# Peptides against a protein of PDB entry 6B4J, part 18

Target 1, 315 residues: chain A of PDB entry 6B4J
Amino acid sequence: DITMQWYQQLQDASMQCVLTFEGLTNSKDSQAKKIKMDLQKAATIPVSQISTIAGSKLKEIFDKIHSLLSGKPVQSGGRSVSVTLNPQGLDFVQYKLAEKFVKQGEEEVASHHEAAFPIAVVASGIWELHPRVGDLILAHLHKKCPYSVPFYPTFKEGMALEDYQRMLGYQVKDSKVEQQDNFLKRMSGMIRLYAAIIQLRWPYGNRQEIHPHGLNHGWRWLAQILNMEPLSDVTATLLFDFLEVCGNALMKQYQVQFWKMLILIKEDYFPRIEAITSSGQMGSFIRLKQFLEKCLQHKDIPVPKGFLTSSFWRS

## One batch from the design tools (peptide; aimed at target 1 Q224)

Design b1_p13_5_s4 (made by RFdiffusion4, then SolubleMPNN; from b1_p13_5, 9 letters changed)
Fold by OpenDDE base, seed 4:
Structure b1_p13_5_s4 (fold): chain B 315 residues (1-315), chain A 13 residues (1-13)
Amino acid sequence: as target 1 above (315 residues)
Amino acid sequence: DEITQAAMKKFLE
């Protein structure tokens, strides 16, 4: 399976990255520890500062991240920090930055869906300039949310239940599995972030270049989902999340083909979702139903709430 | 890309 090969290649690259900066991570030297901490903060704090407040602030954050990845010194915690402080600094920063973007999907976007767009546009812009960060974003995303690939992890003989639960994307702490609602909330956040990334371009970059991971991957994702058996609650939830965030962009890009797909979703795939939906899962099901019906009736998918406008960039 | 093409082919089947 080519999709699974792609998944594995990204995971392998991520693992190799971790091995590359292991010296920095495992160092007992006080100076190395300090450098590690400084680099980690420099990589992650700017991402946490991303907000919907002003485009100018977002530009400052982007420039800071780009400067750091370019080997330039940046101010962090009142100190000058550079990836050149350690031979493994760049790999470490790229990994931690990518991890943080995915964490923002998992946490911030999960709680505030509108946050997907400013985070995604920065991630997209950084990905364009630093492809390795993009690959690592995918690796982290795929590991935390296999439904973003998409695939459904299977239980293998001899596997511990907890390990299987983790493979499915659940958090397991102290032998306690995460509640389903929290799980779906996190998955939703990550899918929404992904759906935003694939449609957004950093406005101050070379927009003539092809998006490094563009809407064609959204089309691929939908196609792959529709070729899979639906999973209870998960499919209805994430399909809605995806379409709500990037449906408008897909409609504009694929036009008639998009509407044909949407009809197929409503007529062929939706009944399959219904067949596996329990009474306790009707919320996600009804939400998807209403969304599909409204879109088909109006022959339009609304621009998602929080979508960045020209006025945002002038602020 | 190859992955997209593969997925689309399967979708159209």
Scores: peptide ipSAE 0.036, ipTM 0.719, DockQ to the pose 0.854
OpenDDE base, seeds 1, 2, 3, 5: peptide ipSAE 0.030, 0.031, 0.023, 0.031; ipTM 0.685, 0.690, 0.631, 0.687

Design b1_p13_6 (made by RFdiffusion4)
Pose (drawn by RFdiffusion4):
Structure b1_p13_6 (pose): chain A 315 residues (1-315), chain P 13 residues (1-13)
Amino acid sequence: as target 1 above (315 residues)
Amino acid sequence: VTPEPPITHFSTP
């Protein structure tokens, strides 16, 4: 409940932001759409540019967003644009910027697991400078993936199925329901991004402040889901690609306590899945063991493939 | 942008 209550605080707090700019979106004038067009454009593209080439150019995207959010003018396609054009634009850009980070994790990181880090450092950095943006990231991240909270949505009695699948985060339309394969990845990329944000810190600017969403939330996440019965395919999958990404940082921080948590799921939580999962979906539960059988005996959890090296920063 | 309701029914340990 402490979590469920905190879960709601962010959600209805985001709905307050959906209404604070109400009128900027619900506007049909020519100029009214041009403004709504140029802001969302110059605020959601720099996030899409976030690449793995170098941290040298990864700073440009960070500065371009810091200037845009802090009110300074920003060079866009054609003429320069700024938030000072409209008082509602700031509380609007912060909304669309937050969704893009999760969205970049939704599509890109799901397919390309290594792009989770170059995106997370810009997000973990912008979260410091502007905390309001972070709560909005925790807002969207949580609804599109309630498994990141982590809470498994229970079945409310007397309701149709298509109503329930939407609550699980499946993308559904009038007649189309998102397959399970093309769904499972959209959740992986989200929590792989979440697992990266909590362990990374923006290096530049020399800030003595603390990480806004500390690695502590990584411990609670593993603990909060390992105390409850696992879902068949979702848990064994999400439980793996979270440890592959953040298992190295947790091993260093919570040295022995983290290893105790691992020798638990080896002999206490693995049986909790072997019966729950049918023979047609053991694929996820198998990767989870192949991941631990090594890590437990190697006394090490490999650093996540795609970690930003020193070469990446200087270069 | 249209407002949408949050999810309310969850399991707990």

Design b1_p13_6_s1 (made by RFdiffusion4, then SolubleMPNN; from b1_p13_6, 4 letters changed)
Fold by OpenDDE base, seed 4:
Structure b1_p13_6_s1 (fold): chain B 315 residues (1-315), chain A 13 residues (1-13)
Amino acid sequence: as target 1 above (315 residues)
Amino acid sequence: VKPEPPITSFLLP
């Protein structure tokens, strides 16, 4: 399976990255610990500062992240911090930065869907300049949300239930599995972030170049989902999340082919989703149905709430 | 930019 091979390759690359900076992370040296902490803060704090407030502020954040990844000193916590402070500094920062982007999907976007767009445009722009960060974003995303690949993890013989639950993307703490609503909320946030990344380009970059992970991956994602058996509640939820965020962009890109895909979902895939949807899960299904029916009726998909406009970039 | 294949190219028979 090509999809699973891709998944595994990204996971292997991520694991190799961790091994590469293990010396920095496991060091008992006081100076190394200090450098690690400073680098971690420098990598993650700017991402947490991303907001919908002003394009100018977003540019400052982007420039800071890019400067850090470029080996330039940046101010963090009142200190000058550079990846050159340690031979493993760049790898560590790339990993932690990528992890933080995905975490913002999991937390911030999960709670505030509109936050997907400013986070995604920064992530996309950084990915364009730093491909390794993009690969690590995918690795973190895929690990936390296998539905972003997409694939459905299977129970293996001898596997503990908790480990299977974790593979499915659930958080398990003290032998307590996460509630379904919280799980879906986190998955939704990550899918929405992903759907935003694949359509957005940093406006101050070379926009003439091909997107490093563009809408073609959105098309692939949809095709893969449609080739899979739906999961109860999960498929309806995430398919809606994805289409709400990037459906307009896909429509513009693929035109007639996109509408054929929506018709296929309505006529062929809906019955399959419905067949596995319990009465208590009808909310997600109905939401998806109503969305698609509205889009097909109007021959349009609305621009998602929070989409960055030209006015945002002038602020 | 190479045109993306039709959706049918991604669908399993």
Scores: peptide ipSAE 0.024, ipTM 0.663, DockQ to the pose 0.032
OpenDDE base, seeds 1, 2, 3, 5: peptide ipSAE 0.021, 0.021, 0.022, 0.024; ipTM 0.627, 0.651, 0.665, 0.636; seed 3 fails the geometry check

Design b1_p13_6_s2 (made by RFdiffusion4, then SolubleMPNN; from b1_p13_6, 6 letters changed)
Fold by OpenDDE base, seed 4:
Parts: structure tokens; C-alpha cells; sequence
Structure b1_p13_6_s2 (fold): chain B 315 residues (1-315), chain A 13 residues (1-13)
């Protein structure tokens, strides 16, 4: 399976990255610990500062992240911080930065869907300049949300239930599995972030170049989902999230092919979703159905709420 | 990653 091979390759690359900076992370040296902490803060704080407030502020954040990844000193916590402070500094920062982007999907976007767009445009722009960060974003995303690949993890012989639950993307703490609503909320946030990344380009970059992970991956994702058996509640939820965020962009890109795909979802895939949907899960199904029916009726998909406009970039 | 394209026989709206 090509999809699973891709998944595994990204996971292997991520694991190799962790091994590469293990010396920094496991060091008992006081100076190394200080450098680690400074680098971690420098990598993550700017991402947490991303907001919908002003394009100018977003540019400042982007420039700071890019400067850090470029080996330039940046101010963080009142200190000058550079990845050159340690031979493993760049790898560590790339990993932590990528992890933080995905975490913002999991937390911030999950709670505030409109936050997907400013986070995504920064992530996309950084990915364009720093491909390794993009690969690590995918690795983190895929690990936390296998549905972003997409694939549905299967129970293996001898596997503990908790480990299976974690593979499915659930948080398990003290032998307590996460509630379904919280799980879906986090998955939704990550899918929405992903759907935003694949359609957005940093406006101050070389937009003439091909997107490093563009809408073709959105089409692939949809194709893969439609070729899989739906999961109860999960498929309806995430398919809606994905289409709400990037459906307009896909429509513009793929035109007639896109509408054929929507008809396929409505006429062929809906019955399959419905067949596995319990009465208590009808909410997600109905929401998806109503969305698609509206889009097909109007022959349009609305621009998602929070989409960055030209006015945002002038602020 | 290979790009897959869904095939449909359904009429366009």
C-alpha cells in the first residue's frame, strides 16, 4: 500500500530526527539544558502568538521563525537564541516547530476553527522554505490523527486495548480513554488545519512555484477516504471539516471533476455512512448531508469563515 | 504519493 509506505517513511524520518538530537535532549550538562530550553521556547512561542488580529503581526512571526530556521539569532525570553548554539539545534528546532504547528491544530483550531487559516498560512510559508519542517508536520499530524493520512488503524494480535486506542488517536491517561466528543474535537482541529495548509500560500514568498503540499493532496485525501469503508461518526465529521475548509479551493481548482466527486459522495457514499451511523451519531451525518445538499443546490461552496482576505494582509 | 482520482458514473448537477 503506497499510502501506508508514505506514512511509514514519514514516521521513520521523524524518529530518525529524534535520534539525531537525542544528545541535546538527554544531556545532563547545565549549558546544554539551557540551550535546549531556549531553543524550544524560540521554536514554539512564535507559533502560539499567531492570531487573526493583523497581517503585519503575522509577518513578524513568520520572519522570526524563518530567521531562527535560517541560523540567524532571534530574541526569545530576553535572550539571543540561535540554532548554531548546538550542532543538533536545527534538527531539534525543526522537530519542535512542526510539533507545535500540529498542536495548534489539536488545541487552538479545535476550539476556534477560524484560527486554522493564520496558522496554516505561516506553516505553508515555512514549509516552502524549509521542506523538512513540512515533512515533520505531516509526521506529527499523521501520528496524532491517522485519518489525515488517511488510514484506519487496526487492532493487532496481542495489542493492548489502550495502545490500540492511542493508535486511533485517542488520549489515554491513567487507563482512562478520552471521551468521544473531545476526541472528535481534536481530530477536527487537525483536519481543518491540514485542509487550510494545502490551499494557502504565504503571500510574500515566490507564489509562482508549486505548493510544496498543495490541493492535489487534498484531492488524494478525498479519493482515499471515498475508497475506504467509513468509520462511525469519524468519517462524517472529518469529511465535513475537510470540505468546509478546503471545498471552495477544490471547487476552483478541479471544477467539473470536483462536482462529480460531490455527487459521488451524495449518491454513493452517503448510504454507506448512514448504514454505520447510530441514532446518537446522526448529528455529524446530518451536518455533512445538509452541507453537501446546499452546495449542490447552489452550485457553490462558500468561502470558509476566517479565510484570510486582502484586507487582513493590509492591516 | 500517487494521486488517485475518484470515478463516478453519476450525472453532474
Amino acid sequence: as target 1 above (315 residues)
Amino acid sequence: VKLEEPITSFALP
Scores: peptide ipSAE 0.028, ipTM 0.622, DockQ to the pose 0.031
OpenDDE base, seeds 1, 2, 3, 5: peptide ipSAE 0.023, 0.023, 0.021, 0.021; ipTM 0.609, 0.605, 0.602, 0.615

Design b1_p13_6_s3 (made by RFdiffusion4, then SolubleMPNN; from b1_p13_6, 5 letters changed)
Fold by OpenDDE base, seed 2:
Structure b1_p13_6_s3 (fold): chain B 315 residues (1-315), chain A 13 residues (1-13)
Amino acid sequence: as target 1 above (315 residues)
Amino acid sequence: VKLEEPITHFRLP
C-alpha cells in the first residue's frame, strides 16, 4: 500500500531526526541545556502567539520563524538565539516547530475552529521555504491523528489495549482512556488545521510555485476515506470538519468532480455511516447530513468562518 | 504519493 509506505517513510524520517539531535536533548552540560531551552522557546513561542487579530503581527511571527530556520539570530526571552549555537540546533528546531504546529491543531483549533486559518497560513508559508518542516508536520500529524493519513490502526495479537488506544490517537493517562468527546475534539482540531494548510498560501511568498502540499492531497484524502469502511462517530465527525474547512476550496478547484463526490457521499456513503451510527452518536451524523443537504440545495459550499480576507492582511 | 480519484457513477442534478 503506497499510502502506508508514505506514512512509514515520514515516521522513519521523524525518528531519524530525533536520533540526530539526541546529543543536544540528552546533554548534561549546563550550556547545552541552556541552548536547548532557548532553541525550544524560540521555535515554539512564536507559534503560540499566532492570532486572528492582525495580518501585520502574523507577518512578524512568520519572519521570526523563517529567520530562525535560516540560521539568523532571533530575539527570544531577551536573548539572541540561533540554530548555529549547536550542530544539532537546526534539526531540533525543525522538529519542535513542526510538533508545535500540530499541537496548536490539537489544542487551539480544537477549542477555537477559526484559529485554524492563521496557524495554517504560517505553516504553509514555512513549509514552502523549509520542506523538511512540512514533512515533520505530516509525521507529527499522522502519529497523533492516523485519520489524517487516512488509515485505521489495527489491533495486533499480543498488543496491550492501552497501546492500541494510543495508536488510535487516544490519550491514556494512569490507565484511563480519554473520553470520546475529548478525543473527537482533538482529532477535529488536527483535521481542520490540515484542511486549512492544504488550501492556503502565504501571501508574501512566490505564489507562482506549486503548493508543497496542496488541494490534490485533499482530493486524495476524500478518495481514501470514501474507499474505507466508515468508523463509528469518527468518520462522520472528521468528514464534516474537513468539508467545512476546505470544501469551498475543493469546489472551486475540482468543480463538477467535486459535486459528483458530494453526491456520492450523500447517496452511497451515508447509508453506510448510518448503519454503524448508534443513537448516542446521531449528533455528528445529523450535522454532516444537514451540511451536505444545504450545500447540495444551494449548489454552493460556504467560505468557512475565520477564513482570512484581504482586510486581514491590510491590518 | 500516488493520487487516487473516487469512482463515481452518479450524475449531477
Scores: peptide ipSAE 0.031, ipTM 0.625, DockQ to the pose 0.031
OpenDDE base, seeds 1, 3, 4, 5: peptide ipSAE 0.021, 0.027, 0.025, 0.021; ipTM 0.583, 0.608, 0.606, 0.605; seed 4 fails the geometry check

Design b1_p13_6_s4 (made by RFdiffusion4, then SolubleMPNN; from b1_p13_6, 4 letters changed)
Fold by OpenDDE base, seed 4:
Structure b1_p13_6_s4 (fold): chain B 315 residues (1-315), chain A 13 residues (1-13)
Amino acid sequence: as target 1 above (315 residues)
Amino acid sequence: VKPEPPVTHFLLP
């Protein structure tokens, strides 16, 4: 399976990255520990600042992240920090940065859907300049949200239930599995972030270049989802999230083909979702239904709330 | 940009 091979390759690359900077992370040396902490803060703090800023400040954050990844010194916590402070510094920063982007999907976007767009445009722009960060974003995303690949992890003989639950994307702490609503909320945030990344380009970059992970991956994702059996509550939730965020962009890009896909979803796939939807899960189902019906009736998908406009970049 | 194949090409029977 090509999809599973791709998944595994990204996971292997991520694991190899972790091994590469293990010396930095496991060091008992006080200076190495300090460098690690400084690099971690330099990589993650700018990303956390995205959720609260205007377009002008977004450029400053992008420039800071790019400078850090380019080996230039940046100010963090009142100190000058550079990836050159340690031979493993760049790998560590790339990994932690990618992890933080996905975490913002999992946490910030999950709670505030509009936050997907400013986070995604920075992530896309950084990915364009630093492909390894993009691969690591995918690796982190796929690990936390298998539905972003998409695939459904299977229970294997001898597997502990908790490990299976973790593979499905659930958090398990102290032998307690995450509640379904919290799980879906986190998955929604990550899917929304992904759907935003694949359609956005950093406006100050070379826009003539091909998007490193563009809308064609959105089309692939939809096609793959439609080829899979729906999962109870999960499919209706994430399909809605995806279409709400990137449906307008897909419509503009694929035009007639997009509408054929949307009709296929409504006529063939939606009944399959309905068949597995329990009375307690009707919320997600109804939301998807209403969205599809409205879009087909109006022959339009609205621009998502929070989409970045020219006015945002002038602010 | 080469048009992506129609959804039907991705629908595995």
Scores: peptide ipSAE 0.027, ipTM 0.666, DockQ to the pose 0.032
OpenDDE base, seeds 1, 2, 3, 5: peptide ipSAE 0.020, 0.026, 0.021, 0.024; ipTM 0.614, 0.654, 0.619, 0.611

Design b1_p13_7 (made by RFdiffusion4)
Pose (drawn by RFdiffusion4):
Structure b1_p13_7 (pose): chain A 315 residues (1-315), chain P 13 residues (1-13)
Amino acid sequence: as target 1 above (315 residues)
Amino acid sequence: PLPPVEFAKPSPE
């Protein structure tokens, strides 16, 4: 409940932000749409540009967003644009910027697991300078993936199925329901991004402040799920690509206590899945063992493939 | 086709 209460605080806090700019979106004038068009444009593209080429150019995207959020003018396609045009624009850009980070994790990181880090450092950096943006990221991240909270949505009695699948985060339309394969990845990429944000820190600017969403939330996440019965395919999958991304940072921080949590899922939580998962979905539960059978004996959890090296920063 | 759906039990906490 401490978590479910905190879960609601962010959600209804985001709905307050959905209404604070109410009128900027619900506007049909010509100029009214041009403004709504140029802001969302110049605020959600730099996030899409976030590449793995170098941290040198990765700073441009960070500065371009810091200037845009802090109110300074920003060069866009054609003429420069700024938030000072409209008082509602700031509380609007912070909304659309937050969704993009999760959305970049939704599409891109799901397919390309290594791009989770170059995106997370910009987000873990912008979270410091502007905490309001972070709560909005925890807002969208949580609804689109309630498994990141982590809370498994229970079945409410007397309700149709298509109503329930939407609560699980499946993308569904009038008649189309998202397949399980093309769904499972959308969740992987989301918590792989979440698992990266909590362990990374923006290097530049020399800040003595602390990480806004510390690695502590990584421990609670593993602990909060491992105390409850696992879902068949979702848990064994999400439990793996979270440890592959943040298992190295947690091993260093919580040295022995983290190892105890691993030798638990090896002999206490693995049986909790072998019976729950049918023979047609053991694919996830198998990767989870192949991941630990090594890590437990190697006394090490490999650094996540795609970690930003020193060469990436200087270069 | 429709994907199989598993119902999650309530959390003890």

Design b1_p13_7_s1 (made by RFdiffusion4, then SolubleMPNN; from b1_p13_7, 5 letters changed)
Fold by OpenDDE base, seed 1:
Structure b1_p13_7_s1 (fold): chain B 315 residues (1-315), chain A 13 residues (1-13)
Amino acid sequence: as target 1 above (315 residues)
Amino acid sequence: SLPKIEIAPPSPE
């Protein structure tokens, strides 16, 4: 399967990246440890500072991240930090930066859906300039949320239950699996971030270039989901999240063909979701159903709340 | 059986 081949290729690249900077991460040298921590902070703190407050501040954050990835010194924690401080510094920073973007989906977007857009536009812009960061974003995203690929991990003979639960994206701590509501909340945040990334372009970049991972991947994701049997609660939840965030953009891009896909979801896919949905899980399905039926009725998909406007960029 | 949807996106309209 081509989708699984793509997934595996990205995971292999991510694993290779970790191996590349193992000398930096495993070093017992005090100076190497200091460099590692400084680089980690320089890579992750700017991402945590992303907010909806002002477009000018978002630009400053972007410029700082880009400068770091370009080998320029940046100020972090009162120190001058550069990826040139260690031969493995760039690989380490790219990995940690990508990881942090996905963590913001998992944590910040999960709790505040509108946060998807400012995070995503920075991630998209960085991806345009630094393709390896984009690949690593996908690798981290796919590992934490296999539904972003999408695929549904299967239990294999001899597999430990906890390992299977982790493959599904659950957190397992002290032999206790994460509650379903918390799991779905995290998955929702990551899917919403992904749905925002594929539609947003950094406004100060060369927009003549093709989006490195654009709306064509949104179509692909939907098509792949619809070619798979739904999972209880998961499919309804994430399909809603995806359509709420990027449905308007996909509608504008693919028009009649996208409407045909929405009709197919309603007519052919909803019965399949409903058939596997328990009474206790019906809320997720109802939310999806109501959203899609409203869109079909009005022949419109609303612009998502939190979408960045021209006024944001002037602030 | 599930309807087969083409994974390749259509041309943008």
Scores: peptide ipSAE 0.222, ipTM 0.870, DockQ to the pose 0.033
OpenDDE base, seeds 2, 3, 4, 5: peptide ipSAE 0.212, 0.217, 0.204, 0.201; ipTM 0.865, 0.867, 0.862, 0.862

Design b1_p13_7_s2 (made by RFdiffusion4, then SolubleMPNN; from b1_p13_7 with E13L)
Fold by OpenDDE base, seed 4:
Order: C-alpha cells, then structure tokens, then sequence
Structure b1_p13_7_s2 (fold): chain B 315 residues (1-315), chain A 13 residues (1-13)
C-alpha cells in the first residue's frame, strides 16, 4: 500500500531525527542541558504566541521562527539563542517546532477552531522554506491522528489493548483510556489544522511556486476516506471538520469535480455512515448531513469562520 | 494539475 509506505517513511525519518539529536537530549553536561532548554523554548514559545489578533504580530512570529531555522541568533527568554550552539541544534529545533505545531492543533484548535488559520499559515510558510519541518509535521500529525493519513490501525496478534488504543490516537494514562468526546475533540483539532495548512500560503513568500503540501493532498485525503469503510462517529466527525475548513478552497480549485464528489458523499457514502451510526452518535452524522445538504442546495460552501482576510494582513 | 475525475469514485483498494 503506497499510503502505508508513505506513512512509514515519515515515521522512519522522524525516528532518525530523534536518534540524531540524542546526544543533546541525553547529555549530562550542564551547558548542553541549558542549550537544550533554550533551543526548546526558542522553537516552541513563538508558536504558542500565534493568535488571531494582528497580521503584523504573525509576521514577527514567522520571522523569528525562520531566523532560528536559518542559523541566525534570536532573542528567547532574555538570551541570544542559535541552533549553532550545538551540532544537533537544528535537528532538535526542527523536531520540536513540528511537534509544537501539531500540539497546537491538538490543544488550541481543538478548543478554538478559528485558531487553525493563523497557525496553519505560519506552518505552511515555514514548510515552504524548510521542507524537513513539513515532513516532521506530517510525521507527528500521522502518529497522533492516523485518520489524517488516512488509515485505521488494526489490532495485531499479541498486542496489548493499551498499545492498540494509543495507535488509534487515544491517550492512555495510568491504565485509563481517554473519553471518546475528548479523543474526537483532539482529532478534530488536528484535522482542522491540516485542512487549513493545505489551502494557505504565506503571503510574503514566493506564491508563484507550488504549495509544498497543497489542496491536491486534500483531494487525496477525501478520495482515500471514501475508499475506506466508515468508522463509527470518527468518520462523520472528521469529514465534517475537513469540509468545513477546506471545502470552500476545494470547491474553488476543483469546481465541477468537487461537486461530483459531494454528490457521491451524499448518495453513496452517507448510507454507509448511517448504517454504523448508533442513536447516541447521531449528532455528528446529522451535522455532516445538514452541512452537505445546505452546500448542495446553495451550490456553495461558506468561507470558514476565522479565515484570514486582507484586513488581517494590514493590521 | 487537477486530479483525475476517476479519483472521485470510491474504488475498492
């Protein structure tokens, strides 16, 4: 399976990255520990400062992240920090930055859906300049949310139930599995972030170049989902999240082809989702149904709430 | 390039 090969290649690259910076992360030296902490803060704090408030502030954050990844010194915690402070500094920063972007999907976007857009436009712009960060974003995203690939992990012989639950994307702490609502909330946040990344370009970059992971991957994701058996509650939830965030962009890009896909979802795929939907899960199904019925009736998909306007970039 | 229309139809993998 080509999709599973791609998944595995990204996971292998992520694991190799971790191995590359183990010397920095496992060091007992006090100076190495200090450098590690400074680099970790320099990579992650700017991402946590991303907000919907002003385009100027978003540009400052982008410029700081790009400067750090370019080997330039940046101010963090009142100190000058550079990836050149350690031979493994760049690999460590790229990994921690990518991890933090996905974590913002999992936490911030999960709670505030509109936050997907400012986070995603920074992530897209950084990915354009630093492809390895993009690959690491995918690796982290795919590991936490296999539905972003998409695939459904299978139980293997001899596997512990907790390990299977973790493969499905559940958090398991102290032998307690995460509640379904919290799980779906986190998965929704990550899918919404992904759906935003694939459609957004950093406005101050070379927009004449092809998006490094553009809407063609959104089309691929939809096609793959439709080729899979629906999963109870998960498929209806994440398909809605995806289409609400990137449906307008897909409509504009693919026109008649996109409408044919929406008709296919309504006519062929909805009955399959319905057949596996329990009475307690009808909320997610009904939300998706109502969304698609409105879109098909109006021949339009609304611009998502929180989409970045030209006025945002002038602020 | 636009993805082929053929990818809009579920095909069993």
Amino acid sequence: as target 1 above (315 residues)
Amino acid sequence: PLPPVEFAKPSPL
Scores: peptide ipSAE 0.031, ipTM 0.667, DockQ to the pose 0.031
OpenDDE base, seeds 1, 2, 3, 5: peptide ipSAE 0.029, 0.026, 0.028, 0.026; ipTM 0.603, 0.675, 0.666, 0.685

Design b1_p13_7_s3 (made by RFdiffusion4, then SolubleMPNN; from b1_p13_7, 6 letters changed)
Fold by OpenDDE base, seed 3:
Structure b1_p13_7_s3 (fold): chain B 315 residues (1-315), chain A 13 residues (1-13)
Amino acid sequence: as target 1 above (315 residues)
Amino acid sequence: ALPAIEIAPPSPS
């Protein structure tokens, strides 16, 4: 189908990117190794510095990332670093930067949901200026969280169980699969980050341009989820995460049509979720139910906690 | 059966 073709295309592009910079990554040369480490730090450290503290600091981080991607020298670890230090430097930095954004969803947003917004607005702004970074963000996101596509990986004949678990997004270390709660926590973080990206624009960019991956993809995601059979615990969890983060934005964008979708979720999709929900998973289902019932009752979806205000950008 | 939902978004309102 079209969704799987899109998924595969992004994965192929990501794989091709890795092959392109293989010379840099596999080099035994001391100078090449140093350049690789410097470029990796220059790409990833600024992303890790993203915080909810001040808009001015966020702008500095954005400008640093953009400068690096633009071939300008940036200061990293007390050294001047540029993608021009190696012919494969730009491809490597774009890949590592995209990987780091997704990792912040997986780790930081998973632990602190409000962190989705400052990370997402930087990611969106960088994507607008550097489309290849955006494609690589999607590729990394889809690989770690197939539910962001969304699709459900299937077990194939001859596949190892561990490989299937990894395809589902589980971490498997030393033949031990990740606990379900930790898995869902990571998936939640990535979905929340994605839901934030699709609605946010960098305020200092050309806002007249179309969002490179906007709210239309939010609608698509919801529609695709609803056209799929629910997964136990996963669907209820991630649907809540998505709607909590971008429901307000989707409501504003699609108005009555979005409300019809919410009603459909409540009336037609909920019974299907409930039917596959065990007693131990009822918490996720109840949370989603209460959220939707509240939204429908009040005819409003709240602005998510951590949404960036005008006061943030003046700080 | 849930009616198939169009994956294409409606026009923005």
Scores: peptide ipSAE 0.136, ipTM 0.820, DockQ to the pose 0.032
OpenDDE base, seeds 1, 2, 4, 5: peptide ipSAE 0.130, 0.125, 0.126, 0.122; ipTM 0.819, 0.817, 0.816, 0.813

Design b1_p13_7_s4 (made by RFdiffusion4, then SolubleMPNN; from b1_p13_7, 5 letters changed)
Fold by OpenDDE base, seed 1:
Structure b1_p13_7_s4 (fold): chain B 315 residues (1-315), chain A 13 residues (1-13)
Amino acid sequence: as target 1 above (315 residues)
Amino acid sequence: ALPPVVKAPPSPL
């Protein structure tokens, strides 16, 4: 399977990245520990400062992240910090930055769906300038949310149930699996972030370049989902989240072809979702139903709430 | 499953 080979290559590259900076992470040296902590803060704090408030502030955050990745010194915690402070500093920062973007999907976007857009436009713009950060974003995203590939992890002989649950994207703590509502909330946040990344370009970059992971991946994702058996609650939830965030962009890009796909979703795939939906899971199902019916009736998909406008970039 | 009747654009996958 080509998709599984690509997924495995991303995971292998991410694992190799971790091994590359292991000397920095495992060091007992006091100075190395200080550098590690400073680099981790410099990589992650700017991402946590991303907000919908002003385009000018978003530009400052982007410029700070780009400066750090470019080997320039940045101010963090009242200190000058640079990836040049350690030979493994760049790899460590790229990994921690990518991890933090996905974590903002999992935590911030999961609770505040509108936050997907400012996070995604920074992630997309950083990916254009730093491709390795993009690959690491995909590695982190797909490991935490296999449904973003999409694929369904399989139980293997001799596998512990907890390890299988973790492969499915569940958190397991003290032999307790995460509740389904919390799981779906986190998966929704990550899918919404992904759906925003694939459509957004940093407005101050070279727009003549091809998007490093553009709307063609959104089309691929939909096509692959439609070729898979639906999962109870999961498929209805994530298909809605994806279409709500990037459906307008896909409609504009693929026009008649996208409408044919949306009809196929409503007429062929949606009954298959219905057939596996229990009475307790009707919320996600009804939400997807109402969205599809509204879009098909109006022959339009609304611009998602929180989409960044020209007025945002002038603020 | 029947392949989607919709021709997917070229993917790097």
Scores: peptide ipSAE 0.031, ipTM 0.678, DockQ to the pose 0.035
OpenDDE base, seeds 2, 3, 4, 5: peptide ipSAE 0.028, 0.029, 0.029, 0.018; ipTM 0.657, 0.689, 0.692, 0.624

